# Peptides against a protein of PDB entry 2FGR, part 4

Target 1, 331 residues: chain A of PDB entry 2FGR
Amino acid sequence: SSVTLFGIVDTNVAYVNKDAAGDSRYGLGTSGASTSRLGLRGTEDLGGGLKAGFWLEGEIFGDDGNASGFNFKRRSTVSLSGNFGEVRLGRDLVPTSQKLTSYDLFSATGIGPFMGFRNWAAGQGADDNGIRANNLISYYTPNFGGFNAGFGYAFDEKQTIGTADSVGRYIGGYVAYDNGPLSASLGLAQQKTAVGGLATDRDEITLGASYNFGVAKLSGLLQQTKFKRDIGGDIKTNSYMLGASAPVGGVGEVKLQYALYDQKAIDSKAHQITLGYVHNLSKRTALYGNLAFLKNKDASTLGLQAKGVYAGGVQAGESQTGVQVGIRHAF

## One batch from the design tools (peptide; aimed at target 1 V3 T4 L5 R41)

Design b1_p8_7_s3 (made by RFdiffusion4, then SolubleMPNN; from b1_p8_7, 4 letters changed)
Fold by OpenDDE base, seed 4:
Structure b1_p8_7_s3 (fold): chain B 331 residues (1-331), chain A 8 residues (1-8)
Amino acid sequence: as target 1 above (331 residues)
Amino acid sequence: ELVVSWVP
C-alpha cells in the first residue's frame, strides 16, 4: 500500500491585448503550461492481481492562494483495478476528454490549448464543456496489443434546470490504438443539459491522432459538438486542430499549434495559432513562454484562456493576442 | 519517478 502527495504549481505573468470592452488585461495568472494542482493518491494490493485505489485532486490558484477555497473537483475517485482494467467511481475526467484531450500539445491549459471541449451553447449544466462529470462511473480496459477503450456513465440524479429533468447525465466512451510512436482514438459522448431552461442534448464526436517521429511529434484533432435543443436550431461547432512539437537542445521543447473553430449557429469562424516554448531547468521545474493569436470572424467572440488574468470573450470579429511567461514546478 | 500524467 502507498499514499502519494503530489502537485504542480504553475504561475505566470500573462497579458491579453483585448477583453470584452476592447481593453488590455495583464497580471499574474495560473496554469499556463500545466494545470496547477494538489493531490493525494494511493493504492492497496488486495492480492490475486486486484488493487484498490483512491485519487483526490484539486486545482491550485497560486495567484490568490485559493481564495475561493480548495476542493477535489479535478478528481475524487475510488477504484478497483486488475487484469480486467480499471473501474472508477466518482468525479473525474469523462473517458472522452481524458483520451481525446491527450492529443492537445498544450495540455488543455493556458492560452494555447485546443478549445473544442467547450460549452458552445450557453448550456446551464456545470460541466457542459464535456471535460468532467459528477456521479461518474468509468471503466478503462487494459491495452491489448495497442487497442484500448474507456467508457463512462454519469447519473443526473434527477437534476432539473427549467423544464430539463436529466441535467448532468453523461454517456460516452472511446476506442483507441496506442502502439509505440502512434496514437489514434475515436470518442463519442452525449450529455444532457439545459439551454434557456429547455432540455438539450450535447452530442460530441472526436477523432484524434498523433505520431512521434523522435525528432518531432505531430498531433491532430477533429471534433464536432452539437447542442440539440428541443426548441430552436442545433448549435453545432466543428473544431479542428493540428500541432507539432520538437525537442530543442536536450533541455527544451518548442510547440506550434493551430486550431479552427467553425461555429455553425452563428456562421462564424475563429482561428487560433500558438507558439510555445518550455525550458526544463530540471525534471520537476521548467520555465515556459506562450504566444497566442486568436482571430475571430463575423459574430465570433472567443477569448484566449489566460486563467487568473482574463478568460472571457472579446467583441464580435475582434482579434486577441496573448502572452504567458511562467514557472512550472512539480512535486 | 514523478509521472506527471497529463490531465486537463
Scores: peptide ipSAE 0.052, ipTM 0.618, DockQ to the pose 0.052
OpenDDE base, seeds 1, 2, 3, 5: peptide ipSAE 0.100, 0.103, 0.050, 0.031; ipTM 0.804, 0.812, 0.625, 0.520; seeds 1, 2 fail the geometry check

Design b1_p8_7_s4 (made by RFdiffusion4, then SolubleMPNN; from b1_p8_7 with A1E A4V)
Fold by OpenDDE base, seed 3:
Structure b1_p8_7_s4 (fold): chain B 331 residues (1-331), chain A 8 residues (1-8)
Amino acid sequence: as target 1 above (331 residues)
Amino acid sequence: ELTVSWTP
C-alpha cells in the first residue's frame, strides 16, 4: 500500500476594474491557474486485478492561510477499481463536471474559465453549480476502443429547504469518445434543489469536443442549464465556448477562449474573452498571466471570478476587465 | 507496510 502527499500553492496579484458599486478591486488572490490544494491519496493491490483506493483533497487559500478552516470538500472518496472500471464512494466532482470541464482550457479556474457550471437561479443548495455532490456514488467505465462513460447518483437523505424535500439529489452521467487527438462527450444531469424555498430541478445538458493538432488545440462546449420552478417559470441559460491553445517555445502555453452566456429568463447576454499565458520555470513551478474581458448586456450582471479579491457581480449592462499575474507551485 | 511517498 502507498500513501502520497501532494498539493499546489497558486497565488496571484489580481485586479478587476468594477465591482457591484462600480469601483475597482485589487489585491492578493488565489488559484488563478490551478486551484491551490492539499491532498492525500493511496492505493492497495488486493490481487486478481482488484485495487482499493482513497483520495482526500481540500482547497488551500494562500492569501489568508485558510482563515475559515480546512476541509476535504474537493474530494473525499474510497474506491474499488479493476477490469470493470472504478466505483467511488464519497464527495467528488460529479461525473458530468469531471468530464465536461476537461474541455475548458482554463480548467474551471481563475478569471478565464467557462462559467456555464453555475448557480443561475439563486438555488439554495450547496452545490447548485453542478460541479460536486455530497453522498455520491460514481462509476467510471474503462476506455474501450475510445468509448467511455461515467455515471453518478447522490442521495438527498431527505434534506429539506422550505417545502423542498429532496435537496441534494443528483443523477447524471456522460458518454464519451477519447481516441488520439480527438475527444468528444455528451453529459446529462439533474439535481434537486430549492429556489425561494420551493422545489426546483436543475437540469443540465452539455456537449464538449476537442482536437489536438499538435501545433495547437481547439476546444468547444455547448451547454443548457434549466432551473425548473413550479412558480415563476423556468430559468434557462444557453452557454457556448470556443477556445484555442498552443505551446510556445517549449516552455510556455498561450490560451485564448471565448464564451457566450445567453440568459433567457432576463433576455440578456454576456460575452467573455480571455487571453492566458503560462510560463514553465520547471516541471513544478510556473508563472502565469490572465487577461479577461466580460461584457454584460441589458440586465446581465455577471462578474469574473478573481478568487480572494472579488468574485461578485457588477451592475446590469456593465463591462468588467480582470487581470491576474501569479505563481503556481506543485508539490 | 505503508510507504509514505512524497511525489517531488
Scores: peptide ipSAE 0.054, ipTM 0.737, DockQ to the pose 0.139
OpenDDE base, seeds 1, 2, 4, 5: peptide ipSAE 0.143, 0.163, 0.030, 0.148; ipTM 0.835, 0.842, 0.537, 0.818; seeds 1, 2, 5 fail the geometry check

Design b1_p8_8 (made by RFdiffusion4)
Pose (drawn by RFdiffusion4):
Structure b1_p8_8 (pose): chain A 331 residues (1-331), chain P 8 residues (1-8)
Amino acid sequence: as target 1 above (331 residues)
Amino acid sequence: SLTYSWTP
């Protein structure tokens, strides 16, 4: 049995060459290499291989001292685990995002990550990026011979927005194979939401795979996200990502990731290339840099996510360049 | 990290 207080402070200087008005922005931001966080977790041995766990974790914003107030929105769970796997109750990553975001070499944070888990259709739900859910129950199997799976159901509790009376419902899961160097997963999910006050399903299918050769790792993601309005119409986005990472000189790591976002509703594509470097001063402390280029075509207005500096959109068809340099300290 | 542990 144990109890652990833990966290990460990851703060950076960041710059983007344009915002929605075309002006550059620079400043002190956060979470460029790993999401800054503070948390408390524990595991209690109940005997016979059965364990009880808890986990409370919230995001830290070092640039403004969590000016909007601290919370445990990253994860707030209690669980039972054993030879049967693990059951968790509480807000957390849904199984599909928990497993599939592991294929993103930029840890789903900073200016370099895969942007597929986003609210493509301006859905009105609390978590229309498909990442986390309130009122979540999840089951995770053990890994037998490499095979493993996860399932989750989040209750809507009759949350109503317009014609949608089940906003926030999540049903989803994944199947996967993980043997150390090789990992592959297929995730499928549906959320209930509303767009402009009209009931809408958020359907998501995601495939991810990676192989770690030791001298380098190759990783990729494919995703279709469709917001299908009940009365008709849809906003569909296909997202693609291929990346590679390699250790450099003991202590160092280089990462490169290319992504494409095909936004069918506006018949427009955006392409992104991101180069990253991590230099470890210790197991707990790293300096890092990220450089990203995002090219929007046609009506696309996607922007790089320089958290704490600028994470909005850009003018239609514009290219945007971003940089982050910072320090990550885990504790 | 800060951790405390025991045997039940």

Design b1_p8_8_s1 (made by RFdiffusion4, then SolubleMPNN; from b1_p8_8, 4 letters changed)
Fold by OpenDDE base, seed 1:
Structure b1_p8_8_s1 (fold): chain B 331 residues (1-331), chain A 8 residues (1-8)
Amino acid sequence: as target 1 above (331 residues)
Amino acid sequence: ELVFSWVP
């Protein structure tokens, strides 16, 4: 049996040229290359190929020293694993996000990531971004010649918001093929929530693929998110991503990623382009820089996620430029 | 056993 203490402290200087008032924001931000975290994990061999596991992980905010406190909201699972795969009990990434965010070359953090996993409809559920769930049971298959899958169900526990029942119920999963340089996946999820106090289904479909050519990696995502309201029209977003990464001189990685967010309910698009560089000083320490451009069209108000500095929206139809330069240290 | 290990 083992217990591992692990973490990442990622802190940056960040700048965005525009906030909701049209003013610049700058300061010390967090999680620009990887989400800063502190975790404990361990395993126990139960014999016969069965293992018990636990995983407790929370986010670290190096800019303010976790002034709002520390919790295990990133992951708090107990598990059994073996030749059958892995069953997890507890708050975690939902299976769809766990698999499909793996195609994001910016690791689902900072100013460069794919932002499709979002609360597009002012959903009132705590996890209406489709990333994590409370009260989650998950199952992950082994890899069978490349084929793998994951499934999850989260209990609503009769949570209500307004007239909406079953808030926080999740059902979803993915199927995937992961073999050598190729990865491809299909994810489907539904989450029960509320919008304006009314019952709403958050439906999500995501396709992802990547191929590693050795000299470069290509990655892509196609996603549709629909908030289906009991009263009112669907709030639909189609999100697209295409990215490339390449190793540089054995010590660095350059990344370029484009995303398009077609927000159907407001007939408005946003375009995101991000250039990133990571310079490995060691296996555990890196310097990084990100440069992102976000072009909102028409009624779109999306903002870059400069965590710790500014992660809000901008005025409708406004463009935003963001920069992050930081240190990532893992332990 | 307590192990300190890097997790990417």
Scores: peptide ipSAE 0.052, ipTM 0.706, DockQ to the pose 0.151
OpenDDE base, seeds 2, 3, 4, 5: peptide ipSAE 0.125, 0.045, 0.018, 0.096; ipTM 0.810, 0.690, 0.505, 0.784; seeds 2, 5 fail the geometry check

Design b1_p8_8_s2 (made by RFdiffusion4, then SolubleMPNN; from b1_p8_8, 4 letters changed)
Fold by OpenDDE base, seed 4:
Structure b1_p8_8_s2 (fold): chain B 331 residues (1-331), chain A 8 residues (1-8)
Amino acid sequence: as target 1 above (331 residues)
Amino acid sequence: ELVVSWVP
C-alpha cells in the first residue's frame, strides 16, 4: 500500500491585448503550461492481481492562494483495478476528454490549448464543456496489443434546470490504438443539459491522432459538438486542430499549434495559432513562454484562456493576442 | 519517478 502527495504549481505573468470592452488585461495568472494542482493518491494490493485505489485532486490558484477555497473537483475517485482494467467511481475526467484531450500539445491549459471541449451553447449544466462529470462511473480496459477503450456513465440524479429533468447525465466512451510512436482514438459522448431552461442534448464526436517521429511529434484533432435543443436550431461547432512539437537542445521543447473553430449557429469562424516554448531547468521545474493569436470572424467572440488574468470573450470579429511567461514546478 | 500524467 502507498499514499502519494503530489502537485504542480504553475504561475505566470500573462497579458491579453483585448477583453470584452476592447481593453488590455495583464497580471499574474495560473496554469499556463500545466494545470496547477494538489493531490493525494494511493493504492492497496488486495492480492490475486486486484488493487484498490483512491485519487483526490484539486486545482491550485497560486495567484490568490485559493481564495475561493480548495476542493477535489479535478478528481475524487475510488477504484478497483486488475487484469480486467480499471473501474472508477466518482468525479473525474469523462473517458472522452481524458483520451481525446491527450492529443492537445498544450495540455488543455493556458492560452494555447485546443478549445473544442467547450460549452458552445450557453448550456446551464456545470460541466457542459464535456471535460468532467459528477456521479461518474468509468471503466478503462487494459491495452491489448495497442487497442484500448474507456467508457463512462454519469447519473443526473434527477437534476432539473427549467423544464430539463436529466441535467448532468453523461454517456460516452472511446476506442483507441496506442502502439509505440502512434496514437489514434475515436470518442463519442452525449450529455444532457439545459439551454434557456429547455432540455438539450450535447452530442460530441472526436477523432484524434498523433505520431512521434523522435525528432518531432505531430498531433491532430477533429471534433464536432452539437447542442440539440428541443426548441430552436442545433448549435453545432466543428473544431479542428493540428500541432507539432520538437525537442530543442536536450533541455527544451518548442510547440506550434493551430486550431479552427467553425461555429455553425452563428456562421462564424475563429482561428487560433500558438507558439510555445518550455525550458526544463530540471525534471520537476521548467520555465515556459506562450504566444497566442486568436482571430475571430463575423459574430465570433472567443477569448484566449489566460486563467487568473482574463478568460472571457472579446467583441464580435475582434482579434486577441496573448502572452504567458511562467514557472512550472512539480512535486 | 514523478509521472506527471497529463490531465486537463
Scores: peptide ipSAE 0.052, ipTM 0.618, DockQ to the pose 0.052
OpenDDE base, seeds 1, 2, 3, 5: peptide ipSAE 0.100, 0.103, 0.050, 0.031; ipTM 0.804, 0.812, 0.625, 0.520; seeds 1, 2 fail the geometry check

Design b1_p8_8_s3 (made by RFdiffusion4, then SolubleMPNN; from b1_p8_8, 5 letters changed)
Fold by OpenDDE base, seed 3:
Structure b1_p8_8_s3 (fold): chain B 331 residues (1-331), chain A 8 residues (1-8)
Amino acid sequence: as target 1 above (331 residues)
Amino acid sequence: EVVFSWVP
């Protein structure tokens, strides 16, 4: 059996020109290009094409040295794999987020990512962003002629919030085609939660696609999220993303991504545009810079996620500009 | 035996 220690330390200087009071925020932030992490993983060959695996991974906050503690909330799985694919038991990315976030050119990290995987409705569940789940069983197929799929179920274990009795139940999956330069996927998920102490279903549908032209990559996402409430009607958001990336001089990558968040319950849109650059000093160390502009219209209050500096909202109808400049080191 | 490895 083998055990591998691995990690990333990513720390930046970040600035946003507006917080919820209309004031600027700046300082030392974390996870601008990649989420900072510490992990352990290993595999055991059981013979006959069967393997056991484990994976334990937690987030690192380099700006404060993990002052609030350390945990394995990023991933804590045991697995069996073989010609049939992979079965995982434990907290992980849900299959829908694992696949569909792969089309985000900012890797769901920093001030530039697609923010569609969000708690749009003040959901009271711990994972109402649709990214991870506790008590998760997942299955991933092999790739067969380009076709692949993933499925997951998370137990609620009779967790209650207010009158909601199935909080944390997840069911979801994706189908995909991954062949050469082309990737395309469709994901469907439902998660049970609570809003205002009342049972609420978080329904999600996501379509993603990318094509690598060699000289550039194009990527896109279409998503609908609905929080179906017993009282007060549905909270629906339609999210759209289009991005391009290109290699620069064999040592860098430039990224440009646009997203639109059409928040139907408040009849308000937000527009996000992000320019990013990564400069590889080695295979393990990079410098990066991100510049993001978020325009809220009408009642929209979305904020950029400058983790460690400011990740809250802004005043309704306000625009926010964000900058991150940092170092990423992998081990 | 468990082999400890650090990813370079």
Scores: peptide ipSAE 0.044, ipTM 0.687, DockQ to the pose 0.139
OpenDDE base, seeds 1, 2, 4, 5: peptide ipSAE 0.083, 0.093, 0.029, 0.066; ipTM 0.797, 0.798, 0.522, 0.773; seeds 1, 2, 5 fail the geometry check

Design b1_p8_8_s4 (made by RFdiffusion4, then SolubleMPNN; from b1_p8_8, 4 letters changed)
Fold by OpenDDE base, seed 3:
Structure b1_p8_8_s4 (fold): chain B 331 residues (1-331), chain A 8 residues (1-8)
Amino acid sequence: as target 1 above (331 residues)
Amino acid sequence: EVTVSWVP
């Protein structure tokens, strides 16, 4: 049998001009172009086209040396795969996030990503951003002439918060068409959580599409997230994204992405625009820079996610500018 | 036997 050790160390200098007090923050941040990670994985051929697999992956925080510890919260799966596709057991990306975040040109990382996969309602569940789940069973189909799908279920295991008795239950999936330059997907998910100690359903619908023209790629997302509360009404956000990327000089990539977050429960919008550049020094090492602008209107308090420096909100109606410049190294 | 290798 084989075991592969792998990882990424991504560290940056980051700046944001506004925090929750209206002051600037700057320092050494992590994971600006790719999430820093350490992992172990392997496969075993069982014969007859059947394979076993394992994957263990945790986040690395290069700025503090993992002062809060190390874990396998990114992925901790065992799997069987074959002509039928792949079944996974364990904590992982939920199928909806695994597929639909692939249309984010910033790969759900740094100050530039699509922020639609978020806890919009102060949900008390650990994974109320809709990205990962504990106690997850997932199934992924093969690709059939472009058509593919993924499904997942996470057990709540009778976890309670306040009066909510099904916290952490997830059910969701996607259907997709991936053929040549075209990718398109529809994802649906429901997660059980609590808000203010009361049972709440986090419903999510996401449409994604991309087209690679060779000289440039276009990508888009449409999402609705709805926290359904029995008391206090629904917390609904409609999120939109449009992005473009292009290769530069055979060694670089430029990215431009716009997102709109229409937060219906507070009648407030936020606009995000991000310019990114990656310069490949090798196949494994890159320099990068991100410049992001986030405009909150009315009661909106969204902040850019400068991990390791500042990832909190801003005052209502304030705009935030963020910069990251860093090194990414893969091994 | 378990072989440990880096990702190339």
Scores: peptide ipSAE 0.069, ipTM 0.742, DockQ to the pose 0.142
OpenDDE base, seeds 1, 2, 4, 5: peptide ipSAE 0.170, 0.185, 0.055, 0.179; ipTM 0.839, 0.836, 0.659, 0.828; seeds 1, 2, 5 fail the geometry check

## One batch from the design tools (peptide; aimed at target 1 V3 T4 F6)

Design b1_p9_1 (made by RFdiffusion4; failed a check: the pose's geometry)
Pose (drawn by RFdiffusion4):
Structure b1_p9_1 (pose): chain A 331 residues (1-331), chain P 9 residues (1-9)
Amino acid sequence: as target 1 above (331 residues)
Amino acid sequence: ALTVTYPAL
């Protein structure tokens, strides 16, 4: 049995060459290498291999001292685990995002990550990026011979927006194979939401795979996200990502990731290339740098996610360059 | 990290 207080402070200076008005922005931002966080967790041994757990975690914004107020929105769970696997109750990453985001070499944070888990259709739900859910129950199997799976159901509790009376419902899961060096997963999910007040399904299928050769690791993601309005119409986006990472000189790591976002509703594509370097001063402390280039074509207005500096869009068809340099400290 | 351990329940 144990209890742990933990966290990460990851703060950076960051720059983007353009915002929605075409002007550059720079400043002090956060969470470029890992999401800054504070949390408490514990595991209690109940005997016979059965354990009870809790986990409360919220995001830290070091640039402004959490000016909007601290919360446990990253994870707030209680659980039972044993030889049967694990059941969790509470807000958390949904199983599809928990497993599939592990294929993103930029840890789903900073200016370099895969952008597929986003609200492509301006859905009106609290979590239309498909990442986390309120009112979530999840089951995670053990890993037997490499095979493992996860399932989740989040209750809508009759949340109503316009013609949608089940906003926030999540049903989803994944199957996967993980043997150490090789990992592959397929996730499928549906959320209930509304767009412009009209009931809409958010359907998502995601495939991810990686192989760690030791001298380098190759990783990739494919995703289709479709917001399908009940009365007709859809906003569909296909997202693709391939990346590689390698250790450099003990202590160092280089990462490169290419992504493409095919936004069918506006018949436009965006391409992104990101180079990252992490230099470990210790197991807990790292300096890092990220350099990204995002090219929008046609009507696409996607922007790099320089958290705490600028994370909005850019003018249609514009390219945007971004940089983050910072320190990550875990505790 | 700060961690406290103690006996099983």

Design b1_p9_1_s1 (made by RFdiffusion4, then SolubleMPNN; from b1_p9_1, 5 letters changed; failed a check: the pose's geometry)
Amino acid sequence: EVVVTYPPA

Design b1_p9_1_s2 (made by RFdiffusion4, then SolubleMPNN; from b1_p9_1, 6 letters changed; failed a check: the pose's geometry)
Amino acid sequence: EIVLTYPPK

Design b1_p9_1_s3 (made by RFdiffusion4, then SolubleMPNN; from b1_p9_1, 4 letters changed; failed a check: the pose's geometry)
Amino acid sequence: ELVVTYPPA

Design b1_p9_1_s4 (made by RFdiffusion4, then SolubleMPNN; from b1_p9_1, 6 letters changed; failed a check: the pose's geometry)
Amino acid sequence: EVVITYPPA

Design b1_p9_2 (made by RFdiffusion4; failed a check: the pose's geometry)
Pose (drawn by RFdiffusion4):
Structure b1_p9_2 (pose): chain A 331 residues (1-331), chain P 9 residues (1-9)
Amino acid sequence: as target 1 above (331 residues)
Amino acid sequence: AVTSSWPAL
């Protein structure tokens, strides 16, 4: 049995060469290498291999002292685990994002990550990026011979927006194979939401795979996200990502990631290339740098996510360059 | 991290 207070403070200076008006922005931002967080967790041994757990975690914004107020929106769960696997109750990453975001070499944070888990259709739900859910129950199997799976159901509790009376419902899961060096997963999910007040399904299928050769690791993601409006019409996006990482000189790591976002509703594509370097001063403390280039074509207006500096869009068809340099400290 | 532990329940 144990209780742990933990966290990460990750703060950076960051710059993007353009915002929605075409002007550059620079400043002090956060969470470029790992999401800054504070949390409390514990595991209690109940005997017979059965354990009870809790986990409360919220995001830290070091640049403004959490000016909007601290919360536990990253994870707030209680659980039972044993030889049967684990059942969790509470807000958390949904199983599809928990497993599939592990293929992103930039830890789903900063200016370099895969952008597939986003609200492509301006859905009106609280979590239309498909990352986390309120009112979530999840089951995670053990890993037997490499095979493992996860399932989740989030209750809508009759949340109503326009013609949608089940906003926030999540049903989803994944199957996967993980043997150490090789990992592959397929995730499928549906959320209930509304777009412009009209009931809409958010369907998502995601495939991810990676192999760790030791001298380098190759990783990739494929995803289709479709917001399908009940009365007809859809906003469909295909997202692709391939990346590689390698250790450099003990203490160092280099990462490179390429992504493409095919936004069918506006018949436009965006391409992104990101180079990252992490220098470990210790197991807990690292300096890092990220350099990203995002090319929008046609009507695409995607922007790099320099959290705490600028994370909005850019003018249609514009390319945007971004940099983050910072320190990550875990505790 | 800060961690404390004790015997099983």

Design b1_p9_2_s1 (made by RFdiffusion4, then SolubleMPNN; from b1_p9_2, 6 letters changed; failed a check: the pose's geometry)
Amino acid sequence: ELTTSGPPV

Design b1_p9_2_s2 (made by RFdiffusion4, then SolubleMPNN; from b1_p9_2, 5 letters changed; failed a check: the pose's geometry)
Amino acid sequence: ELTTSGPPL

Design b1_p9_2_s3 (made by RFdiffusion4, then SolubleMPNN; from b1_p9_2, 6 letters changed; failed a check: the pose's geometry)
Amino acid sequence: ELTTTGPPL

Design b1_p9_2_s4 (made by RFdiffusion4, then SolubleMPNN; from b1_p9_2, 5 letters changed; failed a check: the pose's geometry)
Amino acid sequence: EVTTSGPPV

Design b1_p9_3 (made by RFdiffusion4)
Pose (drawn by RFdiffusion4):
Structure b1_p9_3 (pose): chain A 331 residues (1-331), chain P 9 residues (1-9)
Amino acid sequence: as target 1 above (331 residues)
Amino acid sequence: FTFPDFNFS
């Protein structure tokens, strides 16, 4: 049995060459290499291989001292685990995002990550990016011979927005194979939401795979996200990503990731290339840099996510360049 | 009864 207080402070200077008005922005931001966080967790041995766990974790914003207030919105769970796997109750990453975001070499944070888990259709639910859910129950199997799976159900509790009376419902899961160097997963999920006050399903299918050769790792993601309005119409986005990472000189790591976002509702594509470097001063402390280029075509207005500096959109068809340089410290 | 270890990490 044990209890652990932990966290990460990851703060950076960041710059983007344009915002929605075309002006550059620079400043002090956060979470460029890992999401800054503070948390408590524990594991209690109940005997016979059965364990009880808890986990409370919230995001830290070092640039403004969590000016909007601290919370445990990253994870707030209690669980039982054993030879049967693990059951968790509480707000957390849904199984599909928990497993599939592991294929993103930029840890789903900073200006370099895969942007597929986003609210493509301006859905009105609390978590229309498909990442986390309130009122979540999840089951995770053990890994037997490499095979493993996860399932989750989040209750809507009759949350109503317009014609949608089940906003926030999540049903989803994944199957996967993980043997150390090789990992592959298929995730499928549906959420209930509303767009412009009209009931809408958010359907998501995601495939991810990676192989770690030791001298380098190759990783990729494919995703279709479809917001299907009950009365008709849909906003569909296909997202693709391929990346590689390699250790450099003991202590160092280089990462490169290319992504494409095909936004069918506006018949427009965006392409992104991101180069990253991590220099470890210790196991706990790293300096890092990220350089990203995002090219929007046609009506696309996607922007790089320089958290704490600028994470809005850009003018239609514009290209945007961004940089982050910072320090990550884990405790 | 044995108390669990507390860790800062």

